# Peptides against a protein of PDB entry 5YCA: the designs that were tried, part 45

Target 1, 132 residues: chain A of PDB entry 5YCA
Amino acid sequence: RSLPAERNPLYKDDTLDHTPLIPKCRAQVIEFPDGPATFVRLKCTNPESKVPHFLMRMAKDSSISATSMFRSAFPKATQEEEDLEMRWIRDNLNPIEDKRVAGLWVPPADALALAKDYSMTPFINALLEASS

## One batch from the design tools (peptide; made by RFdiffusion4, then SolubleMPNN)

Design b2_p8_4_s2 (from b2_p8_4, 5 letters changed)
Fold by OpenDDE base, seed 3:
Structure b2_p8_4_s2 (fold): chain B 132 residues (1-132), chain A 8 residues (1-8)
Amino acid sequence: as target 1 above (132 residues)
Amino acid sequence: DSGVVPAP
C-alpha cells in the first residue's frame, strides 16, 4: 500500500513520552438506539493549520477508530487514498463490525500497528491508557 | 462508509 505523502506535523516524532497526553483525554457517554455507550476521545490539533481532529476509543472493548487516525495523520488525503487504506485494513488487520458507529474500528493491537505506520504511537498509547 | 462517532 501507499500512504499519503504529507503527514500532520503533530506526529513528527513517534518516540515522545505518551504520559503527558493521558490527562488530555476525555470520556463521553453517547446515546444509541440500544442504549448508552462510553467513548474516550483525544483532541489532536494540527500545529500548522490549527484544525482539530478527535481520536476515538470505545471504552468497553478499547476498539479504536482507524478512520479518525487516518484523517488526523493525513489532513490532505483524498477520499480515494482513504478508501485504499481502509480496504488494506480490512484485508490485513482485524476490524470489528458495529452498526452503531461509522468508520472502520480496530482492536488495540491493530491500532498500535497503524500508529507505527502513521507515526502516532504516543497518542494511541495515551488514548488506550486513559480511564473512562 | 466513512466517519466517526460524534463529538461535542
Scores: peptide ipSAE 0.093, ipTM 0.789, DockQ to the pose 0.135
Fold by OpenDDE base, seed 2:
Structure b2_p8_4_s2 (fold): chain B 132 residues (1-132), chain A 8 residues (1-8)
Amino acid sequence: as target 1 above (132 residues)
Amino acid sequence: DSGVVPAP
């Protein structure tokens, strides 16, 4: 598949130690009609543009928002490019369905596969290992 | 796409 040409310079090195990122994560309890759910967020700021994006994990099952990953990784991506990637994810990975949340969410193994593609492995590892 | 929820 084709990914956007320009990537967030925050992700220039996929081999960095993820450990320092773990304490940067924050747990967040959100109230939904059917009860509360906890999410873990990692604020990722583009060092050049200074625009932040939050990577998102559902604490309970460790599902990761692929949408958040894509938007953070590819700051200049068009909606069409995002749609194409999300379609690819649906066709090739195992996204979960949760009517409470928006975006496309994937299990940890799929998130790590995407992380490799997006050069985000340290950040996704940190997000997955963070406490909730 | 509706984006990412929950919002920060």
Scores: peptide ipSAE 0.090, ipTM 0.795, DockQ to the pose 0.186
Fold by OpenDDE base, seed 5:
Structure b2_p8_4_s2 (fold): chain B 132 residues (1-132), chain A 8 residues (1-8)
Amino acid sequence: as target 1 above (132 residues)
Amino acid sequence: DSGVVPAP
């Protein structure tokens, strides 16, 4: 598949130690119609544009928002490019359907596969290891 | 599509 040409410079090095990012994660309880659920989020700020995105994990089952990953990694991507990537994820990975949340969410292993593609491995590892 | 759960 084809990914957007320009990537967030925050993710210039996929091989860095993730552990310093762990304490930067924050847990948040969100109330839904069927009850509360805890999420873990990691604020990722593009060092050039200064625009932040939050990477999101469902605390209980560690599902990760693929949509948040894509938008953070490719800040100049078109909606068409995002749609194509989300379709690819649906066709090739194992996304989870959850009516409570927007976007496309994937299991941890899929998130790490995407992280490799998007050069976000340290950030996703940190998000997955953070306490909730 | 907002993409993710709203957060502060």
Scores: peptide ipSAE 0.087, ipTM 0.784, DockQ to the pose 0.156
Fold by OpenDDE base, seed 4:
Structure b2_p8_4_s2 (fold): chain B 132 residues (1-132), chain A 8 residues (1-8)
Amino acid sequence: as target 1 above (132 residues)
Amino acid sequence: DSGVVPAP
């Protein structure tokens, strides 16, 4: 697969210690038709554009929004590039089917695989380790 | 889209 050429400079170093990011995560309860669900979110701001994205984890099973990861990592990606990547994820990883939420969600191991590809490992580790 | 939108 081909990932977009330009990446969010926030993710320039995939080897940084993730622990300082843990306290920046926040838990949030969201009401759905079948009841409430808790999510953990991490605000990630592009240092150049100042545009924020929230990385999201379902607290119950630690599923991570791959769509949010992609959009944060590749701020200038086209819809076609996103669609291509989401198709790749569907074909090669183990996305979770949840009709309550939009976007493509993946289990922790897949999220970490994507994090490596997107240079987001510290951020995903922090998101996974944060309390809910 | 990206999925769940967090509250402000």
Scores: peptide ipSAE 0.071, ipTM 0.783, DockQ to the pose 0.141

Design b2_p8_4_s3 (from b2_p8_4, 5 letters changed)
Fold by OpenDDE base, seed 1:
Structure b2_p8_4_s3 (fold): chain B 132 residues (1-132), chain A 8 residues (1-8)
Amino acid sequence: as target 1 above (132 residues)
Amino acid sequence: DSGVVPAK
């Protein structure tokens, strides 16, 4: 598949040690119509533009927002490019349906597969290992 | 939109 040409320079090295990122993660409880749910987030700031994006994990089952990953990795991507990637994820991975939240969410193994594609492995490992 | 709005 085709990914956007320009990637967030934050993710220039996919082999970095993830452990320093773990304490930067934060848990938060969000109230939904059917009750509260805990999420873990990691603030990722583009070192050039200084624009932050938050990577998101559902604490309980460790589902990761693929949408958050894509938007952080490819800050100049068009909506069409995002739609194409989300369709690819639907067709090739195992996204999770949760009507309480927006975006496309995937299980940990799929998140790590995407992380490799997007050069985000340290960040996703940290997000997955953080306490909630 | 990451799917969930951060608290802050």
Scores: peptide ipSAE 0.060, ipTM 0.755, DockQ to the pose 0.189
Fold by OpenDDE base, seed 4:
Structure b2_p8_4_s3 (fold): chain B 132 residues (1-132), chain A 8 residues (1-8)
Amino acid sequence: as target 1 above (132 residues)
Amino acid sequence: DSGVVPAK
């Protein structure tokens, strides 16, 4: 598959220690029609544009928003590029179906696979290890 | 935020 050419410079080094990022994560309880659910969020700010994105995990099953990852990693991606990647994820990974939330969500192993592709491994590791 | 879930 083809990923967007320009990546968020925040993710220039995929090998950094993730542990300093763990305390930066925050839990958030969201009310849904069928009851509350807790999410863990990590604020990721593009050092050039200063635009923040939140990476998100469902606390219950550790599903990660692939959509949030893509949008954070590729700040200049077109909607077509995003759609193409989301289709690839649907066809090649194991996305979770959850009607309560927007975007495409994937289990931890898939999130880490994407993180490798997007050079986001420290951030996803931190998000997965953070308490809720 | 990402627009996936509400922000704080």
Scores: peptide ipSAE 0.061, ipTM 0.755, DockQ to the pose 0.233
Fold by OpenDDE base, seed 2:
Structure b2_p8_4_s3 (fold): chain B 132 residues (1-132), chain A 8 residues (1-8)
Amino acid sequence: as target 1 above (132 residues)
Amino acid sequence: DSGVVPAK
C-alpha cells in the first residue's frame, strides 16, 4: 500500500527506548450511556509545527485507535489518503467494533504492526504499557 | 470522524 509522503518528524527514529514515554501517558475515565470506560492517552506534539495529537488506547482490552496513529504520523495526509489506509486496515488486520467511539480501533498486535509501518513503535509500546 | 475520544 501507499502511505503519505511526509511523516511527523517526531517519529524519525523507530528504535528509541520507549520507557521514558510511559509516565507521559494519562488515564481518562469517560462516561458513556452504558457506563464508564477508561482510556489511556499519550500527547504527541510535532516538534516542528507544534501541533499535538493524542494517541488513544482503551484500557480494558488495549485496543488502539489506528485513526489517531495515522493522523499523528501523517500530519499532511488528505482525507482520501486516510480513507484508503483505513480500508487497508479493515482488509488486512483485525479492527474492533465499538459503537461508543469514533475512528478505527485495532488490537495490540495490529497496532504494533502499524507502528512499524508508521515508525511509531516506541510510542505505541509506551501507550500499551502505561497504567490505567 | 475524529478517531479519538474527546477529553473532558
Scores: peptide ipSAE 0.060, ipTM 0.750, DockQ to the pose 0.177
Fold by OpenDDE base, seed 3:
Structure b2_p8_4_s3 (fold): chain B 132 residues (1-132), chain A 8 residues (1-8)
Amino acid sequence: as target 1 above (132 residues)
Amino acid sequence: DSGVVPAK
């Protein structure tokens, strides 16, 4: 597969210590038709454009939104590029179906694989380690 | 569709 050419400069170094990011995560309870569920969010701001994106984790099973990762990592990606990547994820990883939420969600191991591809490992490690 | 859950 191919990924978009331009990446968010926030992710210029995949080897940075993730621990300072842990206290920046926030837990939030969201109400759904079948009851409440807790999510953990990490605000990621592009240092050049100043546009923020939120990385998202389901607290209960630690599923991560692959869609949020892609959109944060590749701010200039086209819809076609996103669709191509999401299809690749469906074909090669183990996405989770949840009708309550939008986007494509993956288990922790798959999220870390994507994080390596997108150069955002510290941010996903922090999101996974944060308390809910 | 957005990949994020709505925030309060």
Scores: peptide ipSAE 0.061, ipTM 0.751, DockQ to the pose 0.176

Design b2_p8_4_s4 (from b2_p8_4, 5 letters changed)
Fold by OpenDDE base, seed 1:
Structure b2_p8_4_s4 (fold): chain B 132 residues (1-132), chain A 8 residues (1-8)
Amino acid sequence: as target 1 above (132 residues)
Amino acid sequence: DSGVVPAE
């Protein structure tokens, strides 16, 4: 598949040690119509543009927002490029359905597969290992 | 959106 040409320079090295990122994660409880749910987030700031994005994990089942990953990795992507990638994820991975949240969410193994594609492995490992 | 909006 085709990914956007320009990637967030924050993710220039996919082999970095993830452990220093773990304490930067934060858990938060969000109230939904059917009750509260805990999420873990990691603030990722583009060192060039200074624009932050938050990577998101559902604490309970460790589902990761693929949408948040894509938007962080490819800050100049068009809506069409995002739509194409989300369709690819639907067709090739195992996204979950949760009506409480927007975007496309995937299980941990799929998140790590995407992380490799987006050069975000340290950040996703940290997000997955953080306590909630 | 990304699915969840952070509180901050």
Scores: peptide ipSAE 0.062, ipTM 0.758, DockQ to the pose 0.152
Fold by OpenDDE base, seed 3:
Structure b2_p8_4_s4 (fold): chain B 132 residues (1-132), chain A 8 residues (1-8)
Amino acid sequence: as target 1 above (132 residues)
Amino acid sequence: DSGVVPAE
C-alpha cells in the first residue's frame, strides 16, 4: 500500500521516550444509548499548523481508533487516501465492530503496527499505558 | 464510515 506523502511533523522521531506523554492523557466518560463507556484521549497538536487531533482508546478493551491516528498523522490526506488505508486495515488487520462509535477501531497490537507505519509509536504507547 | 467519538 501507499501512504500520503506529507506527515505531521509532530511524528518526526518514532524512537522518543513515551513516558512524558502518559500524564497528558485524559479519561472521559461518554453516554451512549446502552449506557456509559470510558475513553482515554491524547491531544496531539501539529507544531506547524497548530491544529489539534485527539487519539482515542476505549478504556475497557484498549481498542484504538485507527481513523484518529490516520487523520493526525496525515493532515493533508484526501478522502480517497483515507478510504484506501481503511480498506487495507479491514483486509489485513483485525478491526472491531462497535455501533456506538464512528471510524475504524483496532486492538492494541494492530494499533502498534499502524503506529510504526505512521511513526507514532511513542504516542500510542503512552495512550495504551495511561490509566482510565 | 468515518469519524471518531465526541471529545469535549
Scores: peptide ipSAE 0.064, ipTM 0.755, DockQ to the pose 0.136; fails the geometry check
Fold by OpenDDE base, seed 5:
Structure b2_p8_4_s4 (fold): chain B 132 residues (1-132), chain A 8 residues (1-8)
Amino acid sequence: as target 1 above (132 residues)
Amino acid sequence: DSGVVPAE
């Protein structure tokens, strides 16, 4: 598959220690029609544009928003590029179906696979290890 | 369609 050419400079080094990012994560309880659910979020700010994105984890099963990962990693991506990547994820990974949330969500192993592709492994590791 | 939008 083809990923967008320009990547968020926040993710220039995929090999950095993730542990300093863990305390930056925050838990949030969100009310849904079927009851409350806890999410863990990590604010990721593009150091050049200063535009933030929140990486999101469902606390209970550790599902990660692939859509948020993509948009954070590729801030200048077109809608067509995003659609192609989301289709690739559907065809090649194991996204979950949850009508409570928007975007495409994937289990931890898939999130880490995407993180490697997007050069954001430290951030996903931190998000997965953070308390809820 | 980015996922859950958390409070700031």
Scores: peptide ipSAE 0.062, ipTM 0.758, DockQ to the pose 0.140
Fold by OpenDDE base, seed 4:
Structure b2_p8_4_s4 (fold): chain B 132 residues (1-132), chain A 8 residues (1-8)
Amino acid sequence: as target 1 above (132 residues)
Amino acid sequence: DSGVVPAE
């Protein structure tokens, strides 16, 4: 597959220690029609554009929003590029079906696979290890 | 988006 050429400079080094990012995560309870659900979020700010994105984890099963990962990693991606990647994820990984949330969500192992591709490993590790 | 809007 083809990923966008330009990546968020926040993710320039995939090998950094993730532990300093853990306390930056925050838990939030969101009310849905079928009841509340807790999410863990990590604010990721592009150091050039200063635009923040929140990486999101469902606390219950640790599913992570692949869509938010992609949008954070590739700030200049087109909708077509995003659609192509989301299709690839559907075809090659194990996305979770949840009508309560938008975007494409994947289990932890898939999130880490994507993190490697997007150079986001420290951030996803921190998100997964954070308490809820 | 993820469908979840966290409070800042």
Scores: peptide ipSAE 0.060, ipTM 0.757, DockQ to the pose 0.136

Design b2_p8_6_s1 (from b2_p8_6, 3 letters changed)
Fold by OpenDDE base, seed 3:
Order: structure tokens, then C-alpha cells, then sequence
Structure b2_p8_6_s1 (fold): chain B 132 residues (1-132), chain A 8 residues (1-8)
């Protein structure tokens, strides 16, 4: 598959230590019709555009929003490019089904695979390691 | 609508 050409400069180095990012994560409880659920989020700000995106994790099973990762990594991606990547994820990884959430969510191992592709490994490691 | 947030 092909990924968008322009990547968020925040992710210029995939080898950085993730531990300083852990305390930047925040947990929140959200009420759903079937009860409350806790999410962990990490604010990621593009250093050039100053536009923030939040990477999202379900606290209970550590599923991570692939959609949030893609949108953060590729700020100039078209909707068509996103659709193609989400289809690739459905065909090649193991996304979960949860009617309570928008976008495409994947298990931790899949999130780390995507993180490698998107050069986001430190950020996903931090998000996964953060307490809820 | 955002494609990355929960639907409360």
C-alpha cells in the first residue's frame, strides 16, 4: 500500500524514548447508554501548523483508534487516502467492532504495527503504558 | 463528525 507523502513533523524520529510522554496522557470517563467507559488520550500537536490531534485508547482492552493515528500522522491526507488505508487495515489487521465509538479501532499489537508504518512508535508506546 | 471519538 501507499501512504500519504507528507507526514506530521512531530513524528520525524521513530526511535525517541517514549517515557517522557507517559505523564502527558490523560484518562477520562465517558457515559454511554450501556454504562461508563474509560479512555486514555494523548495530545499531539503539529509543531508547524500548531494543530492538535488526540490519540485515543480504550482503557479496558487497550484498543487504539487507527483513525486518530492516521489523521495525526498525515495532516494533508485526502478523504480518499484515509478510506484506502482504513480498508487496508480491515483487510490485513484485526480491527475490533464497537458500536459506541467512531472510526476504526485496533488491538495493541496492530497499533504498534501501524505506529511503525506512521513513525509514531514512541507515542503509541506511551499511550499503551499510561495508567487509566 | 469526528471519526476518532466515542459516541456518548
Amino acid sequence: as target 1 above (132 residues)
Amino acid sequence: DSGVVPKP
Scores: peptide ipSAE 0.121, ipTM 0.817, DockQ to the pose 0.392
Fold by OpenDDE base, seed 4:
Structure b2_p8_6_s1 (fold): chain B 132 residues (1-132), chain A 8 residues (1-8)
Amino acid sequence: as target 1 above (132 residues)
Amino acid sequence: DSGVVPKP
């Protein structure tokens, strides 16, 4: 696969301590047709463009939105590049099926694998450790 | 798909 050439400068260092990010996460209860579900969100703002993205975790099973990760990591990505990556994830990782939510969601281990590829490890670790 | 659930 080919990832986009330019990455969000927020993720320039994959080795930083994640613990300061934990208290920045927020829980949100969302009502769905079959009942409420809690999500944990981490606001990630591109320091250059000032555009924020929210990284998302399902509180119940800790599934992470791969789509949100990709869009945050690659601010100039084309739709084709995103489609290619999402296909790769479907073919190589273990995405979950949840018709209630948009985008592609993956279990924690897969999210951490993607985080390494996208240089987002501190952010995903924080998201996974945050309270719901 | 945005992959993002609505924020408040």
Scores: peptide ipSAE 0.098, ipTM 0.800, DockQ to the pose 0.172
Fold by OpenDDE base, seed 1:
Structure b2_p8_6_s1 (fold): chain B 132 residues (1-132), chain A 8 residues (1-8)
Amino acid sequence: as target 1 above (132 residues)
Amino acid sequence: DSGVVPKP
Protein backbone atom coordinates (compact mmCIF):
# COMPACT_ATOMS: atom_id res chain seq x y z
CA ARG B 1 0.00 0.00 0.00
CA SER B 2 0.96 3.63 -0.35
CA LEU B 3 1.03 6.02 2.60
CA PRO B 4 1.06 9.81 2.38
CA ALA B 5 4.45 11.23 1.49
CA GLU B 6 4.77 13.77 4.30
CA ARG B 7 4.80 12.57 7.91
CA ASN B 8 4.50 14.54 11.14
CA PRO B 9 8.08 15.37 12.21
CA LEU B 10 7.10 14.43 15.76
CA TYR B 11 7.55 10.82 14.64
CA LYS B 12 11.00 11.13 13.07
CA ASP B 13 12.50 8.50 15.40
CA ASP B 14 10.56 5.30 16.06
CA THR B 15 13.18 3.97 18.51
CA LEU B 16 12.93 6.57 21.28
CA ASP B 17 12.16 5.59 24.87
CA HIS B 18 8.39 5.70 25.40
CA THR B 19 8.40 5.98 29.20
CA PRO B 20 8.57 9.81 29.36
CA LEU B 21 5.30 9.90 27.40
CA ILE B 22 3.32 7.79 29.87
CA PRO B 23 2.68 10.63 32.36
CA LYS B 24 1.41 12.78 29.50
CA CYS B 25 -1.57 10.49 28.93
CA ARG B 26 -4.94 11.41 30.42
CA ALA B 27 -7.98 9.28 31.18
CA GLN B 28 -11.51 10.49 30.55
CA VAL B 29 -14.88 8.92 31.30
CA ILE B 30 -17.54 9.28 28.64
CA GLU B 31 -21.18 8.47 29.28
CA PHE B 32 -22.86 6.40 26.58
CA PRO B 33 -26.44 5.18 26.36
CA ASP B 34 -25.38 1.77 27.67
CA GLY B 35 -23.19 3.21 30.44
CA PRO B 36 -19.87 4.89 31.07
CA ALA B 37 -16.63 3.99 29.32
CA THR B 38 -13.11 5.18 30.01
CA PHE B 39 -10.74 6.36 27.31
CA VAL B 40 -7.09 7.30 27.50
CA ARG B 41 -5.73 10.03 25.26
CA LEU B 42 -2.27 11.35 24.46
CA LYS B 43 -1.77 14.84 23.10
CA CYS B 44 0.67 14.85 20.19
CA THR B 45 1.78 18.25 18.95
CA ASN B 46 3.41 18.68 15.56
CA PRO B 47 6.62 20.56 16.36
CA GLU B 48 6.50 22.52 13.10
CA SER B 49 2.85 23.45 12.73
CA LYS B 50 2.09 23.39 16.49
CA VAL B 51 -1.19 21.65 15.67
CA PRO B 52 -2.13 19.02 18.26
CA HIS B 53 -3.82 15.68 17.68
CA PHE B 54 -5.03 13.27 20.33
CA LEU B 55 -4.28 9.57 20.12
CA MET B 56 -7.14 7.57 21.62
CA ARG B 57 -7.38 4.25 23.48
CA MET B 58 -10.34 2.43 24.96
CA ALA B 59 -9.20 1.69 28.49
CA LYS B 60 -11.00 -1.62 28.91
CA ASP B 61 -9.78 -3.60 25.90
CA SER B 62 -6.93 -1.29 24.81
CA SER B 63 -8.39 -0.77 21.34
CA ILE B 64 -6.68 2.14 19.61
CA SER B 65 -8.20 4.60 17.16
CA ALA B 66 -6.45 3.97 13.86
CA THR B 67 -8.10 7.14 12.58
CA SER B 68 -6.41 9.19 15.30
CA MET B 69 -3.06 7.59 14.48
CA PHE B 70 -3.36 8.27 10.77
CA ARG B 71 -4.44 11.87 11.18
CA SER B 72 -1.63 12.57 13.62
CA ALA B 73 1.00 10.85 11.49
CA PHE B 74 -0.10 12.39 8.19
CA PRO B 75 -1.43 15.90 8.83
CA LYS B 76 -1.53 16.81 5.14
CA ALA B 77 -3.25 13.64 3.96
CA THR B 78 -6.33 13.96 1.79
CA GLN B 79 -9.64 12.35 2.62
CA GLU B 80 -9.04 9.95 -0.25
CA GLU B 81 -5.69 8.89 1.21
CA GLU B 82 -7.32 8.31 4.58
CA ASP B 83 -10.13 6.31 3.00
CA LEU B 84 -7.63 4.13 1.18
CA GLU B 85 -5.67 3.42 4.36
CA MET B 86 -8.81 2.66 6.36
CA ARG B 87 -9.88 0.26 3.62
CA TRP B 88 -6.48 -1.42 3.80
CA ILE B 89 -6.85 -1.77 7.57
CA ARG B 90 -10.28 -3.36 7.15
CA ASP B 91 -8.92 -5.79 4.58
CA ASN B 92 -5.64 -6.70 6.28
CA LEU B 93 -6.02 -6.18 10.05
CA ASN B 94 -8.70 -6.90 12.62
CA PRO B 95 -10.64 -3.72 13.36
CA ILE B 96 -13.37 -3.87 15.98
CA GLU B 97 -16.95 -2.79 15.57
CA ASP B 98 -18.28 -0.37 18.17
CA LYS B 99 -21.30 1.72 17.27
CA ARG B 100 -20.60 4.09 20.17
CA VAL B 101 -17.48 5.55 18.60
CA ALA B 102 -16.48 7.18 15.35
CA GLY B 103 -13.53 6.17 13.19
CA LEU B 104 -11.76 2.85 12.83
CA TRP B 105 -10.45 1.13 15.97
CA VAL B 106 -8.00 -1.76 16.15
CA PRO B 107 -6.71 -4.11 18.88
CA PRO B 108 -3.30 -3.51 20.50
CA ALA B 109 -1.32 -5.84 18.24
CA ASP B 110 -2.73 -4.17 15.13
CA ALA B 111 -2.11 -0.74 16.63
CA LEU B 112 1.54 -1.63 17.13
CA ALA B 113 1.75 -2.88 13.56
CA LEU B 114 0.36 0.44 12.35
CA ALA B 115 2.67 2.27 14.73
CA LYS B 116 5.64 0.66 13.05
CA ASP B 117 4.30 1.68 9.64
CA TYR B 118 3.66 5.25 10.84
CA SER B 119 6.84 5.50 12.98
CA MET B 120 4.74 6.03 16.14
CA THR B 121 5.87 3.07 18.27
CA PRO B 122 6.94 5.05 21.37
CA PHE B 123 3.65 6.94 21.43
CA ILE B 124 1.48 3.86 21.06
CA ASN B 125 3.48 1.97 23.70
CA ALA B 126 3.00 4.88 26.10
CA LEU B 127 -0.71 5.05 25.34
CA LEU B 128 -1.06 1.31 25.97
CA GLU B 129 0.87 1.42 29.27
CA ALA B 130 -0.86 4.47 30.73
CA SER B 131 -3.17 3.98 33.70
CA SER B 132 -6.90 4.55 33.46
CA ASP A 1 -17.79 14.16 12.79
CA SER A 2 -14.14 14.21 13.85
CA GLY A 3 -13.91 10.45 13.58
CA VAL A 4 -11.43 10.41 16.46
CA VAL A 5 -13.26 11.31 19.67
CA PRO A 6 -16.04 8.95 20.76
CA LYS A 7 -19.57 10.20 20.32
CA PRO A 8 -21.73 9.53 23.40
Scores: peptide ipSAE 0.118, ipTM 0.817, DockQ to the pose 0.377
Fold by OpenDDE base, seed 5:
Structure b2_p8_6_s1 (fold): chain B 132 residues (1-132), chain A 8 residues (1-8)
Amino acid sequence: as target 1 above (132 residues)
Amino acid sequence: DSGVVPKP
């Protein structure tokens, strides 16, 4: 597969310590027809453009929104590039099925694999370790 | 929405 050429400069160093990011995560309870569910989100701001994106985790099973990761990592990606990557994820990883949520969500191990590809490892580690 | 958040 081919990832977009330009990456968010926030993710220039994949080796940084993730622990300072943990307290920046926030839990959010959302009401659904079948009851409430808790999510954890991490605000990630592009240091150049100052545009924020939120990385998202489903608290209970630790599923991570691959869509949120991609959009944060590649802010100038086309819809076609996103669609291509999401298809790759479906074909090569193990996305979950949850009709309550938008986008494509993957289990923790897959999220970390994507994080390596997108140079987001500290941020995904923090998101996974944050309390809910 | 953003396409990454839970649907209402």
Scores: peptide ipSAE 0.121, ipTM 0.817, DockQ to the pose 0.426

Design b2_p8_8_s1 (from b2_p8_8 with T2S)
Fold by OpenDDE base, seed 3:
Structure b2_p8_8_s1 (fold): chain B 132 residues (1-132), chain A 8 residues (1-8)
Amino acid sequence: as target 1 above (132 residues)
Amino acid sequence: DSGVVPSP
């Protein structure tokens, strides 16, 4: 597969220590028809455009939104590029099915694999380690 | 499906 050419400059260094990002995460309880569920989110602001995106984790099973990762990493990506990547994820990784949430969600190991591809490892490590 | 947030 091919990824978009331009990446968010926030992710220029995949080797940075993730621990300073842990306190930046926030837990949020959301009400669904079948009851409440807790999510953890990390605000990621593009240092050039100043546009923020939120990386998202389901607190209970630590599933991560691959869609949120892609959109944060590749702010100028087309819908076609996103669709292509999401199809690749479906074919090569282990996305979950949850009717309560939009986008494509993956388990922690898959999220870390994507993080390596997108140069987001510190941010995903922080999101996974944060308390809920 | 498109989106990154839960949908109650």
Scores: peptide ipSAE 0.115, ipTM 0.799, DockQ to the pose 0.366
Fold by OpenDDE base, seed 4:
Structure b2_p8_8_s1 (fold): chain B 132 residues (1-132), chain A 8 residues (1-8)
Amino acid sequence: as target 1 above (132 residues)
Amino acid sequence: DSGVVPSP
């Protein structure tokens, strides 16, 4: 597959220590029709554009929003590029089905695979290790 | 869809 040409400079180094990012994560309880659910979120700000994105994890099963990862990693991506990547994820990984939430969500192992592709490994590791 | 849940 082909990924967008320009990546968020926040993710220039995939090998950085993730531990300093852990305390930057925050838990959030959201009410849904069938009851509350807790999410863990990590604010990621593009150092050039200053535009923030939140990486999201479901606390219960540690599913990660692939959509949020993609949008954070590729700030200039077209909708077509996103659609192609989401299709690739559906075809090659193991996204979960949850009608309560928007976007495409994947298990931790898949999230880490995507993180490698997007150069976001420290951020996803931190998100996964953070308490809820 | 945004794939991001609402912020507080």
Scores: peptide ipSAE 0.082, ipTM 0.784, DockQ to the pose 0.170
Fold by OpenDDE base, seed 2:
Structure b2_p8_8_s1 (fold): chain B 132 residues (1-132), chain A 8 residues (1-8)
Amino acid sequence: as target 1 above (132 residues)
Amino acid sequence: DSGVVPSP
């Protein structure tokens, strides 16, 4: 598939050690109508633009927001490009359905597959390993 | 899509 041409320079090296990123993650409890749920977030700041994005994980089942990954990885992507990628994910991976949250969420294995495609492996590994 | 931030 085709991905946006420009990638966040934060992700220039997919082989970096992820462990230093683990303590940078933060857990948060969010109240929903049916009860509280915990999420883990990792703030990722584009070193050039200084614009931050938050990578998101559901603490309980470790689902990762593919939308957050895409938006962080491709800061200049159009909505159309995002829509195309999300469609690809629906067609080729195993996104979960949770109407409490926005965006497209995928299980850990799928998140790591996307991470490889987006050059975000250290960040996703850290997000997955962080405590909640 | 409305974004990535979880909300009720």
Scores: peptide ipSAE 0.107, ipTM 0.795, DockQ to the pose 0.302
Fold by OpenDDE base, seed 5:
Structure b2_p8_8_s1 (fold): chain B 132 residues (1-132), chain A 8 residues (1-8)
Amino acid sequence: as target 1 above (132 residues)
Amino acid sequence: DSGVVPSP
């Protein structure tokens, strides 16, 4: 597959220690028709554009929004590029189906695989380790 | 399937 050419400069170094990012995460309880669910969010601000994106994790099963990852990593991506990547994820990884949430969500292992591709490993590790 | 924010 082909990923967008320009990547968020926030993710210039995939090898950084993730530990300092853990306390930056925030938990949020959301009420759904079938009951409450907790999510963990990590605010990621593009240092050049100053546009923030929130990386999202379902606290209970640690599913992570692949859509949020892609949009954060590739802020100038076209809708077509996103659609192609999401299709690739559907075809090659193990996305979950949850009607409560929008976007494409994946298990932790898949999220880390994507993180490697998007150079977001420290951020996804932090998101996964954060308390809820 | 264009969102990232959970909603009821």
Scores: peptide ipSAE 0.113, ipTM 0.801, DockQ to the pose 0.321

